# Peptides against a protein of PDB entry 6GMG, part 8

Target 1, 331 residues: chain A of PDB entry 6GMG
Amino acid sequence: DSDDRVTPPAEPLDRMPDPYRPSYGRAETVVNNYIRKWQQVYSHRDGRKQQMTEEQREWLSYGCVGVTWVNSGQYPTNRLAFASFDEDRFKNELKNGRPRSGETRAEFEGRVAKESFDEEKGFQRAREVASVMNRALENAHDESAYLDNLKKELANGNDALRNEDARSPFYSALRNTPSFKERNGGNHDPSRMKAVIYSKHFWSGQDRSSSADKRKYGDPDAFRPAPGTGLVDMSRDRNIPRSPTSPGEGFVNFDYGWFGAQTEADADKTVWTHGNHYHAPNGSLGAMHVYESKFRNWSEGYSDFDRGAYVITFIPKSWNTAPDKVKQGWP

## One batch from the design tools (peptide; aimed at target 1 G275 H277)

Design b1_p14_1_s2 (made by RFdiffusion4, then SolubleMPNN; from b1_p14_1, 4 letters changed)
Fold by OpenDDE base, seed 5:
Structure b1_p14_1_s2 (fold): chain B 331 residues (1-331), chain A 14 residues (1-14)
Amino acid sequence: as target 1 above (331 residues)
Amino acid sequence: APPVLQTKRFKPRP
């Protein structure tokens, strides 16, 4: 039950982490030890280490979403999400493919749709857009200057995002970021902010008014990226898990992975930080564990999910929650 | 919307 969630205790600022444990190509640790690492590596504000606050520890205790929450400074809104979908592959497989032995038509269509998404291309698109945004931010001292720079960058690249409405999440994302308005954050200065990326895995079949088959096997038409832009309408994502296909089966509602602003060009070498569940050390779930996974391990996802989105948000440059290089594990 | 918890344990894939 969500009622057994516990806020991890404070860790002394000078306490060094214990070694992480290898776990199927990932580095794993208990949440308390991640707090220690976070304080040593990611806590810096204006170059000074900070103890993780009670509020931040409470956010972290929410699980995978808590990792993104602590590092981004806000609960994920998922408004600026990107993915890549191969429409031709989807159509061709539906036309020429056949259900596997024992596979229903709905299961076949859901699987084909899932397989038509490309996680690497989705991630690449988000990185491309984040790079454009970062260039637009660099010398902009007000929102108008940022928007003008952004439009120029998009025009130069002939990017379809240039045609988005001014009220689109793409253009409104910065001004809607709380840390942009904070005195110790952006202080309304775009040049003090940087774009960062996280990923969300979730289930497509969330519409309660849809067929049971869509809820069990996926909605092939849901959460597709818009052509040209790669933008995904996340408005229908209500954190509803996949419906059970057999008695006693249950699925996780979502998974969040924090990437930040790593500069590693090879996607396979990038590190994604995520949690396994909310922190319940005295409950059935037990203590929360934090994983640092390579992109391969992250992008593989689980059967619980048939969609992956790569989301852009902003943090102050003075924060060290999104460093250029992330080392997996400890030491 | 209120914050939502991650509700179930993930097992790492081998």
Scores: peptide ipSAE 0.259, ipTM 0.852, DockQ to the pose 0.768
OpenDDE base, seeds 1, 2, 3, 4: peptide ipSAE 0.151, 0.248, 0.256, 0.127; ipTM 0.757, 0.842, 0.855, 0.743; seed 3 fails the geometry check

Design b1_p14_1_s3 (made by RFdiffusion4, then SolubleMPNN; from b1_p14_1 with S1D S9R L10F)
Fold by OpenDDE base, seed 3:
Parts: structure tokens; sequence; C-alpha cells
Structure b1_p14_1_s3 (fold): chain B 331 residues (1-331), chain A 14 residues (1-14)
């Protein structure tokens, strides 16, 4: 019931957070304490701390997506998404593999498809593209200059993205970013913006017109990246959860993890910030908790999901929601 | 599309 969502109260700007709790390689805290950390570490605009606004606190209360929302400045559109899929592995396993004992053919195919995605390579692709975009943003003072730079960079790298249509989410992502157009944001100056990354976990079997088996066990053909570019068509992602396979079973609709613009070269050392559910302190779900997880913990995902995408968006460089280094937990 | 809430609670896997 969305009716039990509560907006967390304001926290004093100078209030320091309580220590995070370590849990299985993650750092965990309640949402109110995350707000305190956020104000101390991530809230800076032009080098000055900011109290999290009521609007931002409301966004945050939406759960994992709220963490990405607060830090990116907009509700995720997921239009510029990347993944890596091993087609040869998929075909080989389907041909030469066999269902496990008690596993249906549909379950087997769904599992094989899930296992054919490489989260690390997907993340690496997104980082590569973000780097190219950041170079293109540098010293570009209008969108035309940015696009020209981007095309040149892609050509130099012989990247298949150079062949994307001008109307593609790849080329339109910057202009469609609200903070780019804001006077106190990018002010239509690409050089004031930087590319950032978040990840979404979701279910492939979302087509209601498809077989029940696909909804239960996954659609092996859905949400695959395009060869060469790594782009995933996210247009069919409607936040529909996995269908129950047994009575009383239920699955979560999605999970979002915020990475930002960390410069750590080792993927395994990167920190992903996410939430467990929407904030309902007086409801059955309870208070929202925020987790800072290493990549291994994030990329492992849950049985609720068989797809992972790494999405690029943009924020103003004046924001500190995506610092070069993220420290896990507090202190 | 309107914002969507994260439904249900994730428990960290041990």
Amino acid sequence: as target 1 above (331 residues)
Amino acid sequence: DPPVLQTRRFKPRP
C-alpha cells in the first residue's frame, strides 16, 4: 500500500551521522541517518553544504529508486542503458546443457539467459561510454559542440555508437536532463555537466501478452543489449515484478543502485548506494534502510531479477552527489 | 510516467 509512505523529517544541517552497521560486507543505516550523512558529504552545491529539502526527502522515501533520484536530481528514465550478453555462451548452453532435476524447459532457458549476462562487462561498458561523454563535455559550451565532440571521440575509438541515430537516447540524453537546462545547473553549458552511472535490476518477463512461463521464469530474448553498442532498449520495462511460481510468493518490482562518478579502477572496490524499500515507519515494511554495498554485493542481485542494466545520466559538476571517491559507511 | 515506489523489502543476503 503506497498510502503508508512517510516523508522522513528534516535533519539539522550540522548533525553528524551515527555509525553505520556492518552487515555481510555492506554498510547499513536507517534513512534518517543517511540524510545526515548526505548533508555532510554529498549535499554540497558550489562547495557549500545544503540541508536536504522536503522535496528531496520525499524522493528519497521512495526506496532504492529514491536514493538514485536524490543524487541524480531526477526520477530515473533509464533510457541510456548498457549491458553485456554472451550470445555464444547462451546458444552453447541451450544446445549442450540440460535442465536440472525438476527444472522445466522454460526455467532452464530463463536461467541460462540470466547467466549469459556479465554484470562486470556491462558496468565496464557504461564506464567507458561515460568517459567518452565526459571528454566530449569538456570545453563544449553548447550542445552542438558537445555532439560534435562526441562523434569525433566515437570515431577515434571506432565505437559502434557513432552510428546511432541523432534522435537516439544516446545523443538526446544531455538535452533531456532537467539540471542541464537549469540556470543554477548546467545553464545549457555542457562543460558544466558530468556523466554519472546508476544500475537497475529488474525482471525480463514483463510482457503480459506472453506465456505465463516467461513471466514466471524470464523471457530469454528480452532486454538484450544491441551488438557492438551494448545499448539496451528499456522501453518495455514497466516496473512489473516477476510472477509468482508458487502460492504466496511475491517479488520486488526493481532495485536501483547509485554509483555516480567514482574513479576507482577496480570494479570490485566500487561502492553502490541503495535502499531496501519505501519508507513506511508506521507500516508493515518499517523504516527505510540505506545500504552502501561493494560491487560484488550489488551485482549478485536477487532471484526477483534476471536483468541488470547500467544507466548513464548527467548532473552538474557543482553537485557533490557523485564524488570521485565514496567511503563506505560512517565514520 | 509517475514515480513508482520500490515494493517490498530486500533483505541482504548473508
Scores: peptide ipSAE 0.289, ipTM 0.847, DockQ to the pose 0.767
OpenDDE base, seeds 1, 2, 4, 5: peptide ipSAE 0.282, 0.294, 0.143, 0.277; ipTM 0.848, 0.852, 0.745, 0.844; seeds 1, 2, 4 fail the geometry check

Design b1_p14_1_s4 (made by RFdiffusion4, then SolubleMPNN; from b1_p14_1, 5 letters changed)
Fold by OpenDDE base, seed 4:
Structure b1_p14_1_s4 (fold): chain B 331 residues (1-331), chain A 14 residues (1-14)
Amino acid sequence: as target 1 above (331 residues)
Amino acid sequence: EPPVLQRRRFPPRP
């Protein structure tokens, strides 16, 4: 119940974190301890540690989305999302594959569609685009210069994104970022901003007008990336969970993972920060826990979700919420 | 759209 959400209390700025707990190849801690780590490691503005504000603690208390929220500075809009889908694999498996024993046709098609997405390639596409954007940002002191640089970079790489409309989320993403316009943020100077990445796992079968089978087993045609660009239309994502297939079954609405701007070239060594649920220390859900997972642990996902998207947004370079290197756990 | 809470996630598989 949403009514059980509690904002974590303030932590002293100088309070050091307790050790994280290893859990299934990831580092785990309670949300209050993550706040302590965040203040020590990620809170810096212009090189100065900051206490997590009440507003930021409130954002964080929303769960996994709160981790992305506090680190990106805004609630995720998911407008600039990328994925990778193997159309040939999908078609081939549908044609030549067979449902497993006890698997319905709809379940088979949903599974085949899910398996036709490649999380690693989707992540790599987002990293590629983020790199292009960062190059376009680095010497641009106004939005026009940024856009010109971006178009040139895309043209040089023969990237299909060069053909996107000027009003597309791709070209409008920077101007629509609140921190870009803030005096203490970008101050309308693109060179003060950097591209960052987070990921969202969600359910494809969200259309209430569709068949019950699609809601239960996935919509094979939903949330596919556009060919060439890798862009995913996220407009149909309404945070609707998978429909139960049996009585008493329930699914999670979404999962968000924060990557930021890590420079680790090996995807498998990248660290993803996420939460388990909203903070309800006095409720049935209990206290929120924060996880720092390797990409393998993150990208594995859950049966609750059949789609993964990798989203680009922007933060000021003066923030330390997206460092080049993220260390798992504490110490 | 208003912010949405994350519902409880199932424990990760080992």
Scores: peptide ipSAE 0.327, ipTM 0.869, DockQ to the pose 0.742
OpenDDE base, seeds 1, 2, 3, 5: peptide ipSAE 0.257, 0.291, 0.212, 0.227; ipTM 0.839, 0.863, 0.802, 0.826; seeds 2, 5 fail the geometry check

Design b1_p14_2 (made by RFdiffusion4)
Pose (drawn by RFdiffusion4):
Structure b1_p14_2 (pose): chain A 331 residues (1-331), chain P 14 residues (1-14)
Amino acid sequence: as target 1 above (331 residues)
Amino acid sequence: DLAEAEKYKSTRAP
């Protein structure tokens, strides 16, 4: 009867996954089967396939956060985040639009703020920034050389990110990556690391001391990207879900999607990996399923979340959890 | 991390 979280059992390294295909842009498989796929195409350490460890299987079993946790080797901090927001559209639709049939002004403002975000440009911004970071660390063998290379390209590119504080989440992103300092990971050598991207969907009204309206309908001033840089301050994100509007209405607090470092230029053809909930086949929610969605399917989101952030972190180049290509389903 | 993940895990019902 227990809806307790269980860890999926170990899968032999030779066990192939059951076949599955995408339907209308999304593919799904039970977590036990995804572990088989992951071991075949994502588990490589210096080209050598590996079994998903007990620890990794434990991390994965926590739901949508599990895929990102496993692939990055760290519970997501969301410290370095980017998004796009049309300030002119937001200001214009507030002073020119009107609430629809059945909206409070707080609900109208919350929705307009939500629709003013552009997740394609937000992902595109994280893409170009991650590319600059990767070029900066290509031949840099110490952090100092990486930071010099990073600032040089940002200044020449007139990127407002050049003026970020030395201790900001942006410039400290590499040094604060645990695997960067590990002897078996980056070993303090930026050339052994790689920037990767994942996404977080979440709710804007997370201040418990704010009005109920913001908790139920959103805070338009919350989690907006800074101009020029597109950085989103994630420090006030506390994994607090949207408050219900009527009794019995349940919301999920967040969703994580793993992109990695795919080379596909078409943002709509990129694949994003995420789970539905924690693993509990003997319980109420059932077994965890891993979803592989095209970008538009992922960025469609849900009413649970009115905010999207595209996050940059680093993994060692020796890993294969962020390959150039990601294929939905199996084979 | 495990405590936080347990506290704030996804519980999306079907």
Fold by OpenDDE base, seed 5:
Structure b1_p14_2 (fold): chain B 331 residues (1-331), chain A 14 residues (1-14)
Amino acid sequence: as target 1 above (331 residues)
Amino acid sequence: DLAEAEKYKSTRAP
């Protein structure tokens, strides 16, 4: 019930977090304690700690998307998304594989499609692109300079993204970032911005005009990355959850994980921050909890989802919501 | 905005 959502109260700026709790290889805490950590570690604007504002606390209260929202400074638009899909594996398994005992054909195809996505390669692609963008941003003092730099970088790497339309999410992402235009943000200076990454888990079978089987077991053809670029068309993602396969079964609409701009080269050592649900301390769901998970724990996902996308957006370099190193838990 | 976000909030059980 949406009416149960509550904005977490303000935390004193100097209040230190309580220790996080281990939870299946991840660190877990209640949302108020995350606010404390956030104020100590991530709140810095131009080197100064900030108390999380009421607005930011409201954003955070929305759950997993709230974590990404508060750290990116905007509600996720998911326009610049990347994934990796093994087409050969998919075709081969469909041709030569067999449904498991009791598995329907649609369930088999959906499962095979899900398994044909490589989360690590998708993440790596996003990191690669973010790196290219960051190089293009570094010395660009206007958007034109940024775009020119970006095209040059792509040409040097023979990257298929160089062929994208000028109006594509790839080239328009910076100009469409509110914080880029803000006086205390980028102030229209690309060199004051950096690329950051978050991930979204969602369901492929969202087309209401499609078969019931696709809505229950996944649409094998939906949300595949474009060849060469790795771009995923997210325009059809409407946050529709998986359809129940049995009576009483229910699925969640999405999951978001915040990565930011960690420099850790080993994907398995990267930390992903996410929430379980909206904050409802007096409701059936209870208080919101925040998790800091390793990549393996994040990328594992849930049965609720059969797609993972890695999305690039931008934040001002003056923000500390995307540090080079993220420490899991507290202390 | 918050109104739009409310439609698609996370509802995962603990």
Scores: peptide ipSAE 0.043, ipTM 0.751, DockQ to the pose 0.831
OpenDDE base, seeds 1, 2, 3, 4: peptide ipSAE 0.032, 0.033, 0.035, 0.032; ipTM 0.721, 0.741, 0.753, 0.735; seed 2 fails the geometry check

Design b1_p14_2_s1 (made by RFdiffusion4, then SolubleMPNN; from b1_p14_2, 11 letters changed)
Fold by OpenDDE base, seed 3:
Structure b1_p14_2_s1 (fold): chain B 331 residues (1-331), chain A 14 residues (1-14)
Amino acid sequence: as target 1 above (331 residues)
Amino acid sequence: AKEWADANRQTRKK
C-alpha cells in the first residue's frame, strides 16, 4: 500500500544540486536533490536539458523501480533478462558440500543455488548482447533491417540467440518499446535507438504452490538462465517477496539498479543508480533516497533476494539518461 | 486496485 507516497515537487531547471554524501561506499542523496542532478546531467533531449515533468517525478517516487522507470521511459517489463549460472558448481557443492551448523537442507540448497550465480558474468553477457544489438541498430532504418542485421551478427558470433523464436522477447523487445514508436523518439527508426541495461534483484521462491521451504530459503531450480543464451524466463516473477523465516521478519519485493549504456570496460568501476523505497516524507519510511553505487555494492544485494537479472531495453539516442560516462555523486 | 501497486518498494534499506 502506497497511501503515504508523495510525488516530489518540481525543481527549478537551473538549480544545481547539493553535494551528495558518502554512505557505505556509495554516494547518497535525497530524491529532491537527485531531481536537480537529473535535470542538469540526464534530462537532455536533443542536447537541451529538460525539467523533470510531473509524470516523471511521480514515476521516480516509487523508489528503486522509479529510478529505472524515469531513465528508461517505461515501467520495467523485465522480459529480456540475462544471468549466468554455474551448473557444475551447483551440482558439485550439493554433492560434496554440507549444511552449516543449524542450516536446514532446504536452506543449504537455496544458498548453494544463490552462490552458483555469477553476477559479473551475467552483467557481461548483457553487455555483450547489448553491443550486438547496438551494431544491428546502427544502420537499420526499419525493423526488418534491424532484425536481419541482428541475425547476421549473431550468426557471425555463433551465438545461440540466433535460434530464438521470432516472437521471443529477444527479437520483439524493440517493437514493444513505446519510445521506439514515438515521433520524438525512435519514430520507428531503429538507428535512432540504443540498447540500455538495468538490473533487478528478486526472490526465486515465488511459487505459492511450492513448499514453504522454497518460499523461505529459495527455489534452487527457479529463474535459471538457459544454456548458451543466458536468457532468464521472468514470466513467473510476480514481485512476491521472500517468506519470513522468523516471526516479525519481512522482506522487500524487489530492487532495481540503473546502469544505462556506460562504456567503462571494468565492471567494478561502473555506476549503478537505485532508490531505497517509495517517497513518503510524512510517513514512517521517510523521504526517498537515491544511491549511486559501484558494481560491487550493487551486486552484493540483500538477503531479501537470491536472484539477479540484467535486463536489456531501449531508449532514443537523443535522450541523455544513459550517457557513456556516469560520475558518482555530486560534485 | 491500481495496476502500479506492485511498483512500490515498501521497506527501508540500509
Scores: peptide ipSAE 0.046, ipTM 0.784, DockQ to the pose 0.527
OpenDDE base, seeds 1, 2, 4, 5: peptide ipSAE 0.032, 0.044, 0.031, 0.046; ipTM 0.734, 0.785, 0.726, 0.786

Design b1_p14_2_s2 (made by RFdiffusion4, then SolubleMPNN; from b1_p14_2, 8 letters changed)
Fold by OpenDDE base, seed 5:
Structure b1_p14_2_s2 (fold): chain B 331 residues (1-331), chain A 14 residues (1-14)
Amino acid sequence: as target 1 above (331 residues)
Amino acid sequence: AKEEAEKNRQTRKK
């Protein structure tokens, strides 16, 4: 029960982490030990280590979303999301493919739709856009300058995002970032901010007015990226899990993975940080564990989810929650 | 936001 959630205790600032343990190609540790690592590696503000605050520890205690929350500085809004969907593959498989033995038509269509998403291309698109945004931020000292730079960058690349409305999540994302407005954050100076990326896995069949089949096996038409831009309308994502296909079956509502601003060019070598569940050391779920996974391990996801989105937000450059290099595990 | 984060969640190990 969510009522069993506990905020992890404070860790001394100078306490070094215990070694992480390998777990199916991932590095795993308990949340308290992650706090120790976070304080040593990611806590820096203006080059100074910080103890994770009680508020930050509380955010972290929410599990996978907590990892993204503490590192991004805000609860994920998921408004600026990207994905890649192969329409031709989808249409071809639907037309020429056949359901597997025992697979319903709805299950077949849901599976084909899931398989038509390319996590790597979605991630690449988000990284591309983040790079454009970072260039636009670099020398902009007010929002107007940032927007002008952004439009110029998009025009130079002939990017379809240049046609987005000024009120779209794409153009309003910086303005709507709390840390941008904070005195110790961006202080309304775009050049003090940088774009960062996290990923969300979720279920497509969330429409309660849709068929039971869509809720069980996925909605093939839901949460597709817009052509050209790669933008996903996340407004219909209400954190509703997949419906059970058999009695007693239950699915998770979402998974979040933190990437930040790693510069590793090889997607397969990038590290994604995520949690298993909310921290409940005295409850049935137990203590929260944090995983540092390679992209392959992250992007594989679970059967609980048939969509992956890569979301862009912003953090102050003075924060070290999104370093250029992330080392898996400890030491 | 907190309420959304506390919705029914299971954990799986890979």
Scores: peptide ipSAE 0.043, ipTM 0.775, DockQ to the pose 0.481
OpenDDE base, seeds 1, 2, 3, 4: peptide ipSAE 0.041, 0.038, 0.040, 0.032; ipTM 0.770, 0.761, 0.764, 0.711; seed 2 fails the geometry check

Design b1_p14_2_s3 (made by RFdiffusion4, then SolubleMPNN; from b1_p14_2, 7 letters changed)
Fold by OpenDDE base, seed 5:
Structure b1_p14_2_s3 (fold): chain B 331 residues (1-331), chain A 14 residues (1-14)
Amino acid sequence: as target 1 above (331 residues)
Amino acid sequence: AKEEAEKNRQTRKP
């Protein structure tokens, strides 16, 4: 019952976290303890620690999306999403491959499509674009200057994103960020903002008008990145979970992982912060847990999902929710 | 806005 969600209580600003628990290469803790860590490490605005507000605690209570929500300052819109898909691999495997024993044709095609996505290359593309955006932001004091800088950077790199329409999510992302317009945020000054990254795992077979097989085993043609840009059209993502393949089977609607703006060049050493479910300490789901996972653990995902997207948004530079270095666990 | 936010229904521990 979705009605069991509870907002975690306030934690004293000076309360130190308890040690995280190791779990299969991840660090795990209960949501209340994550709030303590967040207040010590990520809460800083203009160099000052802040207590997590009731509103922020409420956002956090929504689970994995809540972790991204509290750290980005807005509910994820997922409009500026990137992925990498190997079209040649996909075509070759479909042509030359065979279904496994007991695997249906639709299951085979869905699996081959899933395996044709490269999570590391998708992440790398998002980091590349975020870097370009950060350079464009650095000395821009209005949106016009930012857009001019961005176009110049893209032209210098011969990036296909230079051909995107001015109304595209790529060019409109900054102006559509609430914190950019806030007085204590960007205050309409691009140079006060930085690009940050989060990831979403979701199901491709969300079209209700499609075949049952696509809903059960995936839609091989859905949510592919555009050639050259790597942009994924997320407009058809409606948070619809995978359809059960057997009686009593149920799948989760999505997973979100927060990366922020880590500078670690080795993808395998990057830390992704995510939650297991909404906070229901008195309900069947129990208390929300927060995980800090390495990229390998994050990118593996679950059978619930066959797509991963890496999304760019913006936060004020005065926020410490996206530090250059993230330490896994506590201490 | 809060009432329309999708909740993570994940039951599996990573």
Scores: peptide ipSAE 0.040, ipTM 0.764, DockQ to the pose 0.535
OpenDDE base, seeds 1, 2, 3, 4: peptide ipSAE 0.036, 0.037, 0.038, 0.030; ipTM 0.750, 0.756, 0.759, 0.693; seeds 1, 2, 3 fail the geometry check

Design b1_p14_2_s4 (made by RFdiffusion4, then SolubleMPNN; from b1_p14_2, 8 letters changed)
Fold by OpenDDE base, seed 3:
Structure b1_p14_2_s4 (fold): chain B 331 residues (1-331), chain A 14 residues (1-14)
Amino acid sequence: as target 1 above (331 residues)
Amino acid sequence: AKEEAEKNRQRRKP
């Protein structure tokens, strides 16, 4: 029941976290303890530690999306999303592969499509683009300068993103970021901002006008990246969960993982922060837990989802919610 | 209620 969501209480600014618990190769803690860690490690504005505000605690209470929300400073819009899809592999497997025993044709096609996405390459593409954007931001003191720099960088790399429309999410992402316009944020100065990354897991079969099989087993053609750019059209993602395949089966609407701006070159060593569900300490779901997972644990996802996207947004450089290095757990 | 439901991930601990 959505009515069971509770905002976690405030934690004293100087309260140290309790040790995290190991959980299936992840570091796990209760949401209140994450708030303590967040205040010690990620809360800094202009080098000063901050208490998590009531508003931020409320955002966090929404679960996995809340972790991304509190760290990015805005509810995820998911407009600048990247993925990698191996079309040749997909076609080959459809042609030469066969359904497993008891697997329907629709289930087979959905599975093959899911397996044709490369999470690591999708993440790499997002990091590449974020790096280009960061170079374009570095010395740009107005949006026009940023856009000019960005176009130049893309041209130098012969990147297909240079051909995107000026109104595309790619070019409009910065101007549409609330913290960019804030006086204590970017103050309309691109050089005060940096690109950050989060990931969303979701279901492809969200079209209610499509076949029941697509809703149950996935839509093989949905949410594919555009060739050359890697951009995913997320406009049809309405947070609709997978349809049950059997009575009593239920699926979750989405998962979000926060990466930020880690500089670790090895994707497998990167840390992803995410939550299990909304905070309901007195409800059936219980207290929210926060996980810090390695890329392998994050990218594995769940059967609830057959798509992953890596999304770029922006935060002020003065925020410490996206440090160069993220340590898993506590201490 | 609807907005809250759309934002909330309703999953138990794996």
Scores: peptide ipSAE 0.048, ipTM 0.770, DockQ to the pose 0.512
OpenDDE base, seeds 1, 2, 4, 5: peptide ipSAE 0.040, 0.040, 0.041, 0.040; ipTM 0.761, 0.761, 0.758, 0.762; seeds 1, 4 fail the geometry check

